# Ledger of designs, part 26: peptides against a protein of PDB entry 3ESW

Target 1, 322 residues: chain A of PDB entry 3ESW
Amino acid sequence: NNIDFDSIAKMLLIKYKDFILSKFKKAAPVENIRFQNLVHTNQFAQGVLGQSQHLCTVYDNPSWHSIVLETLDLDLIYKNVDKEFAKDGHAEGENIYTDYLVKELLRYFKQDFFKWCNKPDCNHCGQNTSENMTPLGSQGPNGEESKFNCGTVEIYKCNRCGNITRFPRYNDPIKLLETRKGRCGEWCNLFTLILKSFGLDVRYVWNREDHVWCEYFSNFLNRWVHVDSCEQSFDQPYIYSINWNKKMSYCIAFGKDGVVDVSKRYILQNELPRDQIKEEDLKFLCQFITKRLRYSLNDDEIYQLACRDEQEQIELIRGKTQ

## One batch from the design tools (peptide; aimed at target 1 D6 A9 L13 Y16)

Design b2_p16_1 (made by RFdiffusion4)
Pose (drawn by RFdiffusion4):
Structure b2_p16_1 (pose): chain A 322 residues (1-322), chain P 16 residues (1-16); non-standard residues A184 YCM
Amino acid sequence: as target 1 above (322 residues)
Amino acid sequence: SEESKELVEELKEKLE
């Protein structure tokens, strides 16, 4: 009995596909209550649910993608990307070009395109002039800035001239293309959209302890890659936990294809208690949403995606890539 | 052969 593994192996891969295609089916009403309910037991759940709604579908918008592309200096971007491919892009330029592009976009965005804003500059006094602004709080948007999905307008008084500069906080990333300034918040909103506009596979990563950033899928490294525009950072998920020494509890990724707990990629010391939601319930929550996010996908798509997800679980469950 | 044996073990674990 030379036991035939190649037979048993080829078989199984077949059986596994059925198991997978079954998993991403229906929404049998049984687990539906578990969902509609959990979203009332727990707000961390409503939190994730709400954000999934604002953040997964939103950046897939051709109208926007095109405006961003019109607006960005593609000649400059691609020239530099090409210049860096020139100084030899790995023996296997095997979709490595895509990585060199993301890196260059980070540079352009930071060194060139967008600008940070703690207190704003005075609108009437010069440009370099923010530290003579004392804030008078926040309030609602006026008629004009109401168009751009704004909730809060921080207002400031200039002690040198008396005029009031205002700093609306927008969510319409197309508006940010114009204003070209802000904090993680909008830096990240626009940068996610920018990444999506090159047709990259992109995600919005949310840290409960007030920071946001991106994840991009590198076909060259065939895994998700951490991208933080504010820090012009490429593959440095440790940056928060170690370099900054920031204490963190949860990290959640959002995208067209799904919602995934990516904590393990980032919270690699200074771990805070995860005391917000039964860990079993969180797994369920993401799975149900990811499943919901895929009813209209076909079998080949449902499967190929589920494998990428699995590859990721092993990466996180373990301590490394591969 | 050894690779196929490891793959069969891994797949059986996934289907359980």

Design b2_p16_1_s1 (made by RFdiffusion4, then SolubleMPNN; from b2_p16_1, 8 letters changed)
Fold by OpenDDE base, seed 5:
Structure b2_p16_1_s1 (fold): chain B 322 residues (1-322), chain A 16 residues (1-16)
Amino acid sequence: as target 1 above (322 residues)
Amino acid sequence: RKKFEELVKKLLEKLE
C-alpha cells in the first residue's frame, strides 16, 4: 500500500486546527473566577481591562472611516505611494504596496496634516504665539468641550495680552480632524483611526511610561510592524530604548482581535521593575481578554489569528524581528 | 506544537 503522504499531512493539519480551536472555547468557571478576582484586586489589571474596553473596539466605526477618507487628501497620498512603489519595482504586488501606504501616511500626517502642540497659540494674539503661553494647570471640560469626549483641559495664560487660552485634550478623533493638533495621545489616537480607515490591521500600543504608538500587521513582512506617527517611524521598535534611552516597564498592544504584551519588542535596555502584576497573571489577563474579543469569529478566522499569535510569540521569544 | 502548520505546508510542498 503506497503511503499517501498528502493525506497524512492533511489529516495532521485538521487535528492541529481542532486543537488550536479548542483553546478558544468558552472560558471555564475557574478562569472566570480568576479573571474577576484579578481585575478587582489588581489595579494594573483593571487598567488594562478598562483600556481594552475602549481601544479594542472604538476604531471599528464605519462612519468615522468615511469621515477620515473624506478629510484626507487621498489623491496626494496615492500619488506618492504609486510613485514610491514604481521606483522600487518589487514583485510582491499588493502586499508590499501596503507598506508604502503606511510610510506615506506617516509622512503625510506629520508633514502635511497634523501638528505637535506643546503649548497652544494664544486665541487672541493668533499664530506663532505659543512662546508667550504659561501653563496655569488643568481643569474639567466646559459644556462645549464635553461634546467631544474631553476629560481634561489645559489652561494657559498669554504673557503678552493676559488672556486665557484653553487646550482641551479631546479623545474624539473626529474632533482631532478639525483641530489637527496635539501630543502623543492625540497623534496616536487619530493616526490609529486613519490606518483603520484604510482597512489595515492596527494595534494601539500603550506604554506605562507616558508614550503611545501603533503597530500594523504587514502582510509583506508577515509580522507586526512598529509605527510611530509622532516620529514618522516605520519598523524602528528600538528608538525608545536605544535612541531615547527611555526606561520602560510595560508595553501593551490593544487591537480588535486581541491584547498582547509587546514589551519584549520595545524594552531592549533600561528595563524598569515589572512589579505591577505577576507575569503569569498578565499573560492570563491578555489571553482571557483576547479570547473574549474573538468569541464572535468563525473557526477559520480564529485559526488564522492563532497562527499569527504563535508567530509573534516566537519572534518575541527569540528577540529578533523576523 | 510551534510552527506545525508551516511544517505541514513545507512537507506538502516537498511531496508535490
Scores: peptide ipSAE 0.018, ipTM 0.553, DockQ to the pose 0.075
OpenDDE base, seeds 1, 2, 3, 4: peptide ipSAE 0.007, 0.016, 0.007, 0.021; ipTM 0.490, 0.537, 0.487, 0.540; seeds 2, 4 fail the geometry check

Design b2_p16_1_s2 (made by RFdiffusion4, then SolubleMPNN; from b2_p16_1, 5 letters changed)
Fold by OpenDDE base, seed 3:
Structure b2_p16_1_s2 (fold): chain B 322 residues (1-322), chain A 16 residues (1-16)
Amino acid sequence: as target 1 above (322 residues)
Amino acid sequence: SEKFKKLVEELLKKLE
């Protein structure tokens, strides 16, 4: 009897798929107990869970995507993307076009669209008056500011005219499309929404040491790519550890399909103590949240994402050996 | 696991 190797290979693939899918089945009672105990006893775990409940889903809003696309100069953006893509003679294939799009969005956002705000301009004196502003502290939002998910308002006095200027720290990214200014939080928040509005796979990366950025899944590079809107940076995960000599302990990526500890991608030197949670518990937490985010997905989607996860884990392990 | 997947996929491609 000729061994039907095709049938055997198909059976092996089915069994392998079933094995992978078995990891994403509903959590066992013991896993639920472990999860509940972890988030109730560990503040870092509670923080990661809290962030996941917001960051993993907030940007998947079709109404927001429409508002973004209506607000951006799409003609300028695509003109620039087409121009840069045409220079390379299409030798790398069509999938690279999205990398050019993200690079142009980084350029457009930093150069044409959004402004860094260390201190606001004086509302009375007008543009380029931030040098005359003295910080008085922070307070809670007023009734108008509270409509736009504002947690705090920085208060400044103009040294020239004596008037008070408020700088609300808005968390509503639609309000940021109007205000067009902020710091790393506002930049990353709105830029994450912008990338999502183009239908891209995007994660929000939270660093414990007061920075935030994005990751984009490049189909061309077949991996997650570092994206920092503040720095106009594409695929430069080393900028924090090497260029800034920044000390860091944790980098956690939050996306619609999962929560991933990406610290190994960004913490190349000057690693701070990872003492907020046991490594095994953090791994469990991220896997548990990821599993929960995938509960509504079909078997093929789960399998494809699991394959992507495995490739990312291999990448993150190899990066430490260079 | 990914090596096993790739091996099986390569085997399948050779059988197609």
Scores: peptide ipSAE 0.025, ipTM 0.517, DockQ to the pose 0.081
OpenDDE base, seeds 1, 2, 4, 5: peptide ipSAE 0.018, 0.006, 0.022, 0.008; ipTM 0.545, 0.445, 0.523, 0.440

Design b2_p16_1_s3 (made by RFdiffusion4, then SolubleMPNN; from b2_p16_1, 5 letters changed)
Fold by OpenDDE base, seed 1:
Structure b2_p16_1_s3 (fold): chain B 322 residues (1-322), chain A 16 residues (1-16)
Amino acid sequence: as target 1 above (322 residues)
Amino acid sequence: SEEYKMLVEELLKKLS
């Protein structure tokens, strides 16, 4: 019997695609029960769900993208990107341009646009007066601050003039385009929106041990790339574990197309106990949320994303990001 | 797996 190898290969590809697509069908009743029980009984799971409901969709706002692009110095940004891209003589192809763009956005954001705020300057004494500021504690927002998704306001007293300065911790990234200052939370929040405004695939990475950063999907490198706006860092996932000697337990990435445990990319040493949830339950949770985020996508989109997910999982297991 | 997909695609290319 002449084995029609072409027919067999086509049939195997169809069966493989169908198998992959079957994993993204609507959850069975038993999976819904497992999910509901998990988020109601496990605080860490509830936290991941709560973050996903905000972080996975909030940055997909065309009005915000327009405001960002109108606010940034695009002429300066593209001038610098074009200059760096021209040095390579186009030898690496067009896809490398987006890597140069992200690197310039990191430079521009840290050097020209946004400011780190350990303590605010005194509103009365002016610039470079933060050294004179004493923390008095935190309180709720006033009527004006409440307009900009502010949950907490840090209160400071000036040791020189005795006046009170308020440092509202705004969660509205459009307000951050005005204030242009903050800590890791404000930096990552606004920088995530900035990257999204350029049409890039971006994830927000939450670390349980009080840090946050981004990942960008590089078409040139064909993988998710570490991006930290605070550090002006591109493709340096080792900086936390190795350079900082930071102890960490969980790193969770939140994007429009999924929620992924990326701990293996960043936790290279000094791993803290992963005791907040069972590993199988965390894997289930991330997959379940990811399925829900993809319910409106067509079969080809689902298949392409599933292939990307598989490549990332292989990368995370093999430790090839270094 | 993506490795399985790549293998099948390579087989298809060799047969085309």
Scores: peptide ipSAE 0.021, ipTM 0.489, DockQ to the pose 0.080
OpenDDE base, seeds 2, 3, 4, 5: peptide ipSAE 0.015, 0.019, 0.017, 0.020; ipTM 0.433, 0.494, 0.445, 0.462

Design b2_p16_1_s4 (made by RFdiffusion4, then SolubleMPNN; from b2_p16_1, 7 letters changed)
Fold by OpenDDE base, seed 1:
Structure b2_p16_1_s4 (fold): chain B 322 residues (1-322), chain A 16 residues (1-16)
Amino acid sequence: as target 1 above (322 residues)
Amino acid sequence: SKENEELVKKLLEKLS
């Protein structure tokens, strides 16, 4: 009997698709109970849920995308992208253009647009006066600062003129387009919005050990790519563990289509104890939130994303971020 | 093809 391998392969693909789709159906009552118990009893799980409720959806704002594109020097950006693409990009195919765009956005953001702020300049003495600033502590926002999603204001005194300078830690990325300064939080927040404004697939990566960065899905490389705006870094996931010798426990990626534990991509050495949650409970939590984020998608979209998820999991297991 | 057999085997391993 000539086994029609093509017919069997087609039937297996259909059954596989149905099996994958079945995993994204509405959670069973037992899974809902497990989820509720987990977020009520585990502080780390509650934190991941809270972050997902904000970070997974906040950047999908068309009005914000328009404001970003109107604020950036698009002529300069595209001129530089076109220049780099014209050298080698045509030989590698059209999808590499987006990688050149992200690399230029990293350059533009760090070199031309945004500023690192360890200490603010004195409002009275002017530019390059941060060396004269003494921290007095932090306080809540005033009535004006509170309009821009500000939870904390750092207070500084100038040693030269004695005046007080306020450094509000704004969480409104549109306000950051005006202020154009901050630390890793402000950098990553605004840069995530910038990448999203170009129609890119982007995730916000939270590290428990006080750092944050992005991931961009490269169609050219067909994978999630490390992107750090603070470091002007593209596809260098090793910089934290190897170059900085940083100790880390958790890296969690937050995107519109899912929440993923990406710790294996970035924690290559000096791993801290992962004692905040059971590994099976973290896996369950991320999958549960991901299912909820995909409830409005059609079967083909769900299947495509599930295939992408599987490829990423294989990469994370094999350590092939080389 | 040998490629289809490997694909079928991988699919069977996942459905198992």
Scores: peptide ipSAE 0.008, ipTM 0.456, DockQ to the pose 0.634
OpenDDE base, seeds 2, 3, 4, 5: peptide ipSAE 0.007, 0.007, 0.007, 0.007; ipTM 0.420, 0.436, 0.398, 0.421

Design b2_p16_2 (made by RFdiffusion4)
Pose (drawn by RFdiffusion4):
Structure b2_p16_2 (pose): chain A 322 residues (1-322), chain P 16 residues (1-16); non-standard residues A184 YCM
Amino acid sequence: as target 1 above (322 residues)
Amino acid sequence: ETWMELRLEAEEHLEE
């Protein structure tokens, strides 16, 4: 009995596909309650649910993608990307071009395109002039800035001239293309959209301890890559936990294809207690949403995606890539 | 989990 593995191996892969295609089916009402309910047992759940709604579908918008592309200096971007591909781009330029593009976008965005804003400059006094602004709090948007999905307008008084500069906090990333300033918040909103506008596979990563950033899929490294625009950073998920020494509890990724707990990629010391939700329930929560996010996908899509997800679990469960 | 492990083992074996 030379036991035939190749037979048994080829078989299984077949059986596995059925297991997978079954998993991403229905929404049998049994687990539906578990969902509709969990969202009331727990707010960390409602939190993730709410954000999934604001953040997964939103950046897939051709109208926007095109405006961003009109607006960005593509000639400049692609020239530099091409210049860096010139100083050889790996023996296998095997979709490595895409990585060089993301890196250059980071540079353009930071060095060139968008600017940070703690307190705003005085609108009437010069440009370099923020430290003579004392804040008078926050309030609702006026009629104009209400158009741009704004909740809070921070207002400031200029001690040197008396006028009041205001700093609306927008969520319409197209508005940010104009204002070209802000904090992680909007830096990340616009950068996610920018990445999506090149048709890249992109995600919004949310850290409960007040920071946000991106994840981009590198077909060259065939895995997700951490991208943080504020820090002009490419593949440095440790940056928060180690370099900054920031203490963190949870990290959640959002995208058109799903919602995934990516904590393990980032929270690699200074771990805070994860005391917000039964870990079993969180796994369920993401799975149910990811499943919901895919009813309209076909079998080949449902499967290829589920494998990428699995490849990611092993990456996180383990300590490394591959 | 078991299904995934068996699949990975099958793919690894076929590559050999």

Design b2_p16_2_s1 (made by RFdiffusion4, then SolubleMPNN; from b2_p16_2, 9 letters changed)
Fold by OpenDDE base, seed 1:
Structure b2_p16_2_s1 (fold): chain B 322 residues (1-322), chain A 16 residues (1-16)
Amino acid sequence: as target 1 above (322 residues)
Amino acid sequence: KEKLELALLAKEYLEK
């Protein structure tokens, strides 16, 4: 019997596509009940849901993308990207250009554009006066600060002149284009928007142990790549666990197409207890939110994203960046 | 995983 291997291969692909698509059908009533019970009974699950409602969609704003591109020195950025790309003689193909772009955006953002703010400078004494600033605590925003999605304002007194300086913690990334200063939250918020403004596939990564960063999907490397704007870091997921010796429990990635537990990429040692939620319930939660985010996509888009998801899951289990 | 590996193998076979 001449086994028609082509027919078998085609049939396997059809059955695989149908199987994948079946997972992304509208949730059954039992799954909706499980989801509702989970988010109402588990605080960590409620937190992940709340973050997903903001972080998965907020950066998909064309008006914000235009404002970003008008604000950045695009001539400088592309000049530097073209210079680095020309060194490789195009041997690696066009897809590597986006990796050079992200590396330059990391450089530009940290060195030319944005500033780390542990303490603000005194508004009266001027530049390089942060050493003279004493924290007095935090308060709610005033009428002007409240216009820019400000939840908290840190208050500082100058030891030299006695004047009060306010450091509003703005969550509006467009306001951050003006202020150009902050900590890991402001850095990651604005840098996520910057990467999105170049049409890149980007996720916001939340770590439970008070850090945040990005992931970029590299078409050249064909995987999600660690990107930390604070550290000017590209493809160094080990920096937290190994270099910082940081203890961590959860890393959750939030993107327009899904929510993914990426803890295995970053937690290489010093793992803290994962006691906030059952592993099965976290997996269910991330899959359920991801499924909802994909409800408007066509079958081919769903299939392509699902194939990418499976490749990432293989990577995360093997502990090898492909 | 096994299903993905089979699908990848099937795809590679058809692209040859």
Scores: peptide ipSAE 0.085, ipTM 0.795, DockQ to the pose 0.614
OpenDDE base, seeds 2, 3, 4, 5: peptide ipSAE 0.011, 0.015, 0.007, 0.013; ipTM 0.510, 0.529, 0.506, 0.489; seeds 4, 5 fail the geometry check

Design b2_p16_2_s2 (made by RFdiffusion4, then SolubleMPNN; from b2_p16_2, 10 letters changed)
Fold by OpenDDE base, seed 1:
Order: sequence, then C-alpha cells, then structure tokens
Structure b2_p16_2_s2 (fold): chain B 322 residues (1-322), chain A 16 residues (1-16)
Amino acid sequence: as target 1 above (322 residues)
Amino acid sequence: DELLEEVLKAKKYLEE
C-alpha cells in the first residue's frame, strides 16, 4: 500500500489545528465554577484578575497613541534609529529595525524625556532641592489631582523654606507626559504606552517584589524581549536575579492577547517561596484569562498566537532566552 | 514539558 505521506502530514496538521482551536472555545461550566471559586478564595488570584482587567486593555487606546506620537521628538528618535541601523542593520534584514527603535526609545526616554523622582523638588525653592525634602506621609488626592487617576499623594516638607510639596502618584499616562517624572510604576506605565503607540506587541510585567518592567515581541529575535525603561535595558532578563541579587517569587506578564507567568525568565536564583497560590491554579488562571482575551479573535489569529505561546513555553522550560 | 517539545518537533517536521 503506497502510503501517501503528504496526505497524512496534511491531515495531521489539520487535526492539530482543530485540537488547538478547541482549547480556545467558550469555557465549560465546570471551568467557570473553578475560576469563580479561585478568584473569590485566593487573594493572589484576585489580584492577578484585577490587574488583567486594567493592564491588558488600557493601552489599546488610539487617542492616547496619537497624543504620545505628537508629544515625542520623533525627528530625533528616527534620526538616531536610522543612524544605528545604517551601521549594522542592513545585513540582518528589515525586522531588526524595530529592535533599534526600542533601544533608541529606551535611551530617549531615560536621557531626554523622563526623570526619576525619589523625592520631589521643593515647589518654592526650585530645581535640585530634593535633598531638602522630608516625607510627611501620604494622603488622598485633592479635586484637581483626582482628575488624573491619582490614588495616593506623597507629602513632603522643605527643610529650607518650610513649604509643603505634593507628589501625586498619577496612574493616567497622559498626565505623565506632562509631569515627566516618577518611580518604577510611572516609568513602566508611560513607557508601555509609548511602545504601544509605535504599533509594537508589548506586555506589562508585574513582579510581586515591588518592581515592574516591559516585554516587547521582537520579530527579529522571534521571541519576547525584556525591556526595562528605568535601567535602559534591552534583553537583559538576568539583571534582577544576578546583578541586583534580588529575591523574587512571581513575575506575571499582562498583554492584550494574554496573561503569562514569566517567572522562569527572570527568577534565575534567590527564588522566594511560591506559596501565594498552587502552581496548577496559577496556570489555570492565566490560561483562563488568556482564553477570555482571545474570544473575539478569528481561528487563524488564535492559532498563530497559540503557536507563539508554545514557543515561549519551550523557552521558559529550557531557561534559555538565546 | 517533554511532550510539548516532541509535539512541536513533529509539527515542524510535518510542515517541511
């Protein structure tokens, strides 16, 4: 019997695609019950869900993208990208251009655009007066600050003039385009929006141990790439565990197309106990939220994303980014 | 995990 191997191969690929697509169908009642029970009984799960409801969709705002692009010095950015691309990029193809763009955006953001604010300058004494500022605590926003999604305002007193300076912790990234200052939260929030405004695939990474950063999907490298705006870092996932010797338990990535536990990419040593949720329940939670985020996508989009997910899972299992 | 790698190897082989 002449086995038509080509026909068998095609049939197997079709069956595989159908199998993958079947995983993204509407959740069964039992899965919905499991999900509801998990988010109502586990605080960590509730936190992940709450973050996903905001972080997965908030940056998909065309009006915000336009405002960002109108605010940035695009002429300077593209001039620098073109300059670096002309040196080495032609040999590697057009897909590498986006890597150069992200690297320039990291430089531009840290060096030219945004400022780290441990303590604010005194509103009365002016620039470079943060050393004279004493924290008095935190309070709720006033009427003006409340317009910009502000949950907390840090209060400081100037040791020189005695005046009070307010440091609102704004969550509105458009307000951050004006204020141009903050800590890791403000940096990551605005930088995530900036990357999204260039049409890039971006995820917001939350670390339980009080840090946040981005991931960018590089078409050149064909993988998710670590991006930290605070550190001007590109493809250095090891900086936290190795360079900082930071202890960590969870890193969760939030994007428009999914929620992924990326802990294995960043937690290379000094792992803290993962005792906030059962591993099986966390896996279920991330998959369930991801499934919901993909409900409106067509079969081809679902399949392509599933293939990308599989490649990422292999990377995470192997612990190799390169 | 090993199963995923084998499935992806098989998939790649079938696409070639």
Scores: peptide ipSAE 0.071, ipTM 0.755, DockQ to the pose 0.340
OpenDDE base, seeds 2, 3, 4, 5: peptide ipSAE 0.024, 0.043, 0.024, 0.044; ipTM 0.683, 0.727, 0.692, 0.741

Design b2_p16_2_s3 (made by RFdiffusion4, then SolubleMPNN; from b2_p16_2, 11 letters changed; failed a check: too like the target's own chain)
Amino acid sequence: DEYVKLVKEALEYLKK

Design b2_p16_2_s4 (made by RFdiffusion4, then SolubleMPNN; from b2_p16_2, 12 letters changed)
Fold by OpenDDE base, seed 5:
Structure b2_p16_2_s4 (fold): chain B 322 residues (1-322), chain A 16 residues (1-16)
Amino acid sequence: as target 1 above (322 residues)
Amino acid sequence: SELVEQVRKALEYLKK
């Protein structure tokens, strides 16, 4: 009896696909009730939901993508990518080109385009005067600043001229293309948009302990890759726990197709108590939001994403990101 | 291959 292994494999794959698709059907009433109760009773859950409503969709703006691409020096970027790709990339296949692109974008962004702003320069004294700036506190935005999704403005006084300089913390990434300065929030915000503008799969990673970064899905590596624009870092998830000796409790990734707890990728030591939510409830929350984000996708798209999800979960369990 | 891994996962599912 020639066991047609190919036929058996095909049948198994069909059944598996059907099973996976069944998980992404419309939520049952009991799941909706659980979700509503969770977000109404747990502040951390409410925060995750609130962030998902913004971060999962805001960067999917074709008009913004066009503005980004018109603003960046694409000739320089692609020249550098082509140069690096020509050295070794041809041997590894075409998919590695995107990794070179992301690496160049990291370089370009940090070295040529954006600046770290611990303190602003004095508006009166000009460039390289930040050392003379004393923080006076924070306030709400004025009428002009409020046009660019600004929640907070840091106020500084110049020790030299006595003038006040405002440092608005803009959340509008298009405004950041003009200002070209900020801290981790502004860096990650604009850099996320930049990566999205190149048609890449990108997630925004929020760390509860006041840091943010990106993940990029590498087709070459076939996994999510750590990307930190502030550090010009590619595939170095260990930098926070090991290099910085940072203590962390939660890292949550927000993308157009899902919300994922990626804490296991980044929290390698010095783990803080995870006491903000039950682990089962967090898992449920992320899955529920992810399910909602995929409601409009077809069966093939759902299946492909589910396969990626499973691969990521296996990776996170095995600790292979180290 | 990705296909082999999918088959393995499918088999693991059917054993449950």
Scores: peptide ipSAE 0.030, ipTM 0.608, DockQ to the pose 0.138
OpenDDE base, seeds 1, 2, 3, 4: peptide ipSAE 0.021, 0.026, 0.023, 0.007; ipTM 0.571, 0.572, 0.516, 0.434; seeds 1, 4 fail the geometry check

Design b2_p16_3_s1 (made by RFdiffusion4, then SolubleMPNN; its pose is not in this set)
Fold by OpenDDE base, seed 2:
Structure b2_p16_3_s1 (fold): chain B 322 residues (1-322), chain A 16 residues (1-16)
Amino acid sequence: as target 1 above (322 residues)
Amino acid sequence: NENDMLAKKLLEKLEK
């Protein structure tokens, strides 16, 4: 009896697809109860849910993408990408070109477009006056600042002229295209939108220990790639744990198609206690939110994403970036 | 080709 291995393989693939799809069916009543209990009883879970409600969807705005593309020097960007792509003579085509694009966007954003703002310049004294600025504290936004999703405004006094300068912490990324300055939050917020505006698969990574960055899904590398706009960093997930010797407990990635605990990618040493939530509950929470984000997707999309998720989980366990 | 690689990886996981 010649075992028709091809027929068996096809049957296994069908059964496996059905099994995977079964996990992404509408949540059972018991899962909904567990979710509700978790988010009502655990503050960390509430925080993750709250972030997911914003970060998973806010950047999927075609109008914002158009504004971004109209604001950036696309001629310069593509000229530089084409130049770097041509040097390597790669046969990998469009897939590797996108990695060059992300690298150029990192360069362009840090070098040509956006500015780090530890302290603002004095509005009266002009440029390069931040050294003369003394922090007075923070206050709520005024009526104008409130139009741009501003939660807090840092207040500074100029030691030279005595005038007050306001540094609004805007969360509206379109306003950040105008202001072109900020800290890690503003950098990551706008840069996430920029990457999304090029049609890329992007996640926003939140670290509990007050840092944020991006991940980009490289079709060339066939994995999620660390991207930090502040550092002009591509595929260097080790920079926080190793180079900065940063202590961290949680890194959570937020994307349109899912929420993932990516702590294992970034926390390589100096791990802080993970005491905010039970590991099983965090895993459940991320899976539950991910499932909800995929409710409108077709079976083929769900299956493809589930395969990607499995590959990522294997990567995170093995610690080997292939 | 991607489906074949996935099938192969799945088979490798089922054999473990």
Scores: peptide ipSAE 0.016, ipTM 0.408, DockQ to the pose 0.164
OpenDDE base, seeds 1, 3, 4, 5: peptide ipSAE 0.000, 0.000, 0.000, 0.000; ipTM 0.317, 0.295, 0.329, 0.278; seed 4 fails the geometry check

Design b2_p16_3_s3 (made by RFdiffusion4, then SolubleMPNN; failed a check: too like the target's own chain; its pose is not in this set)
Amino acid sequence: NENDKLVKELLEKLKK

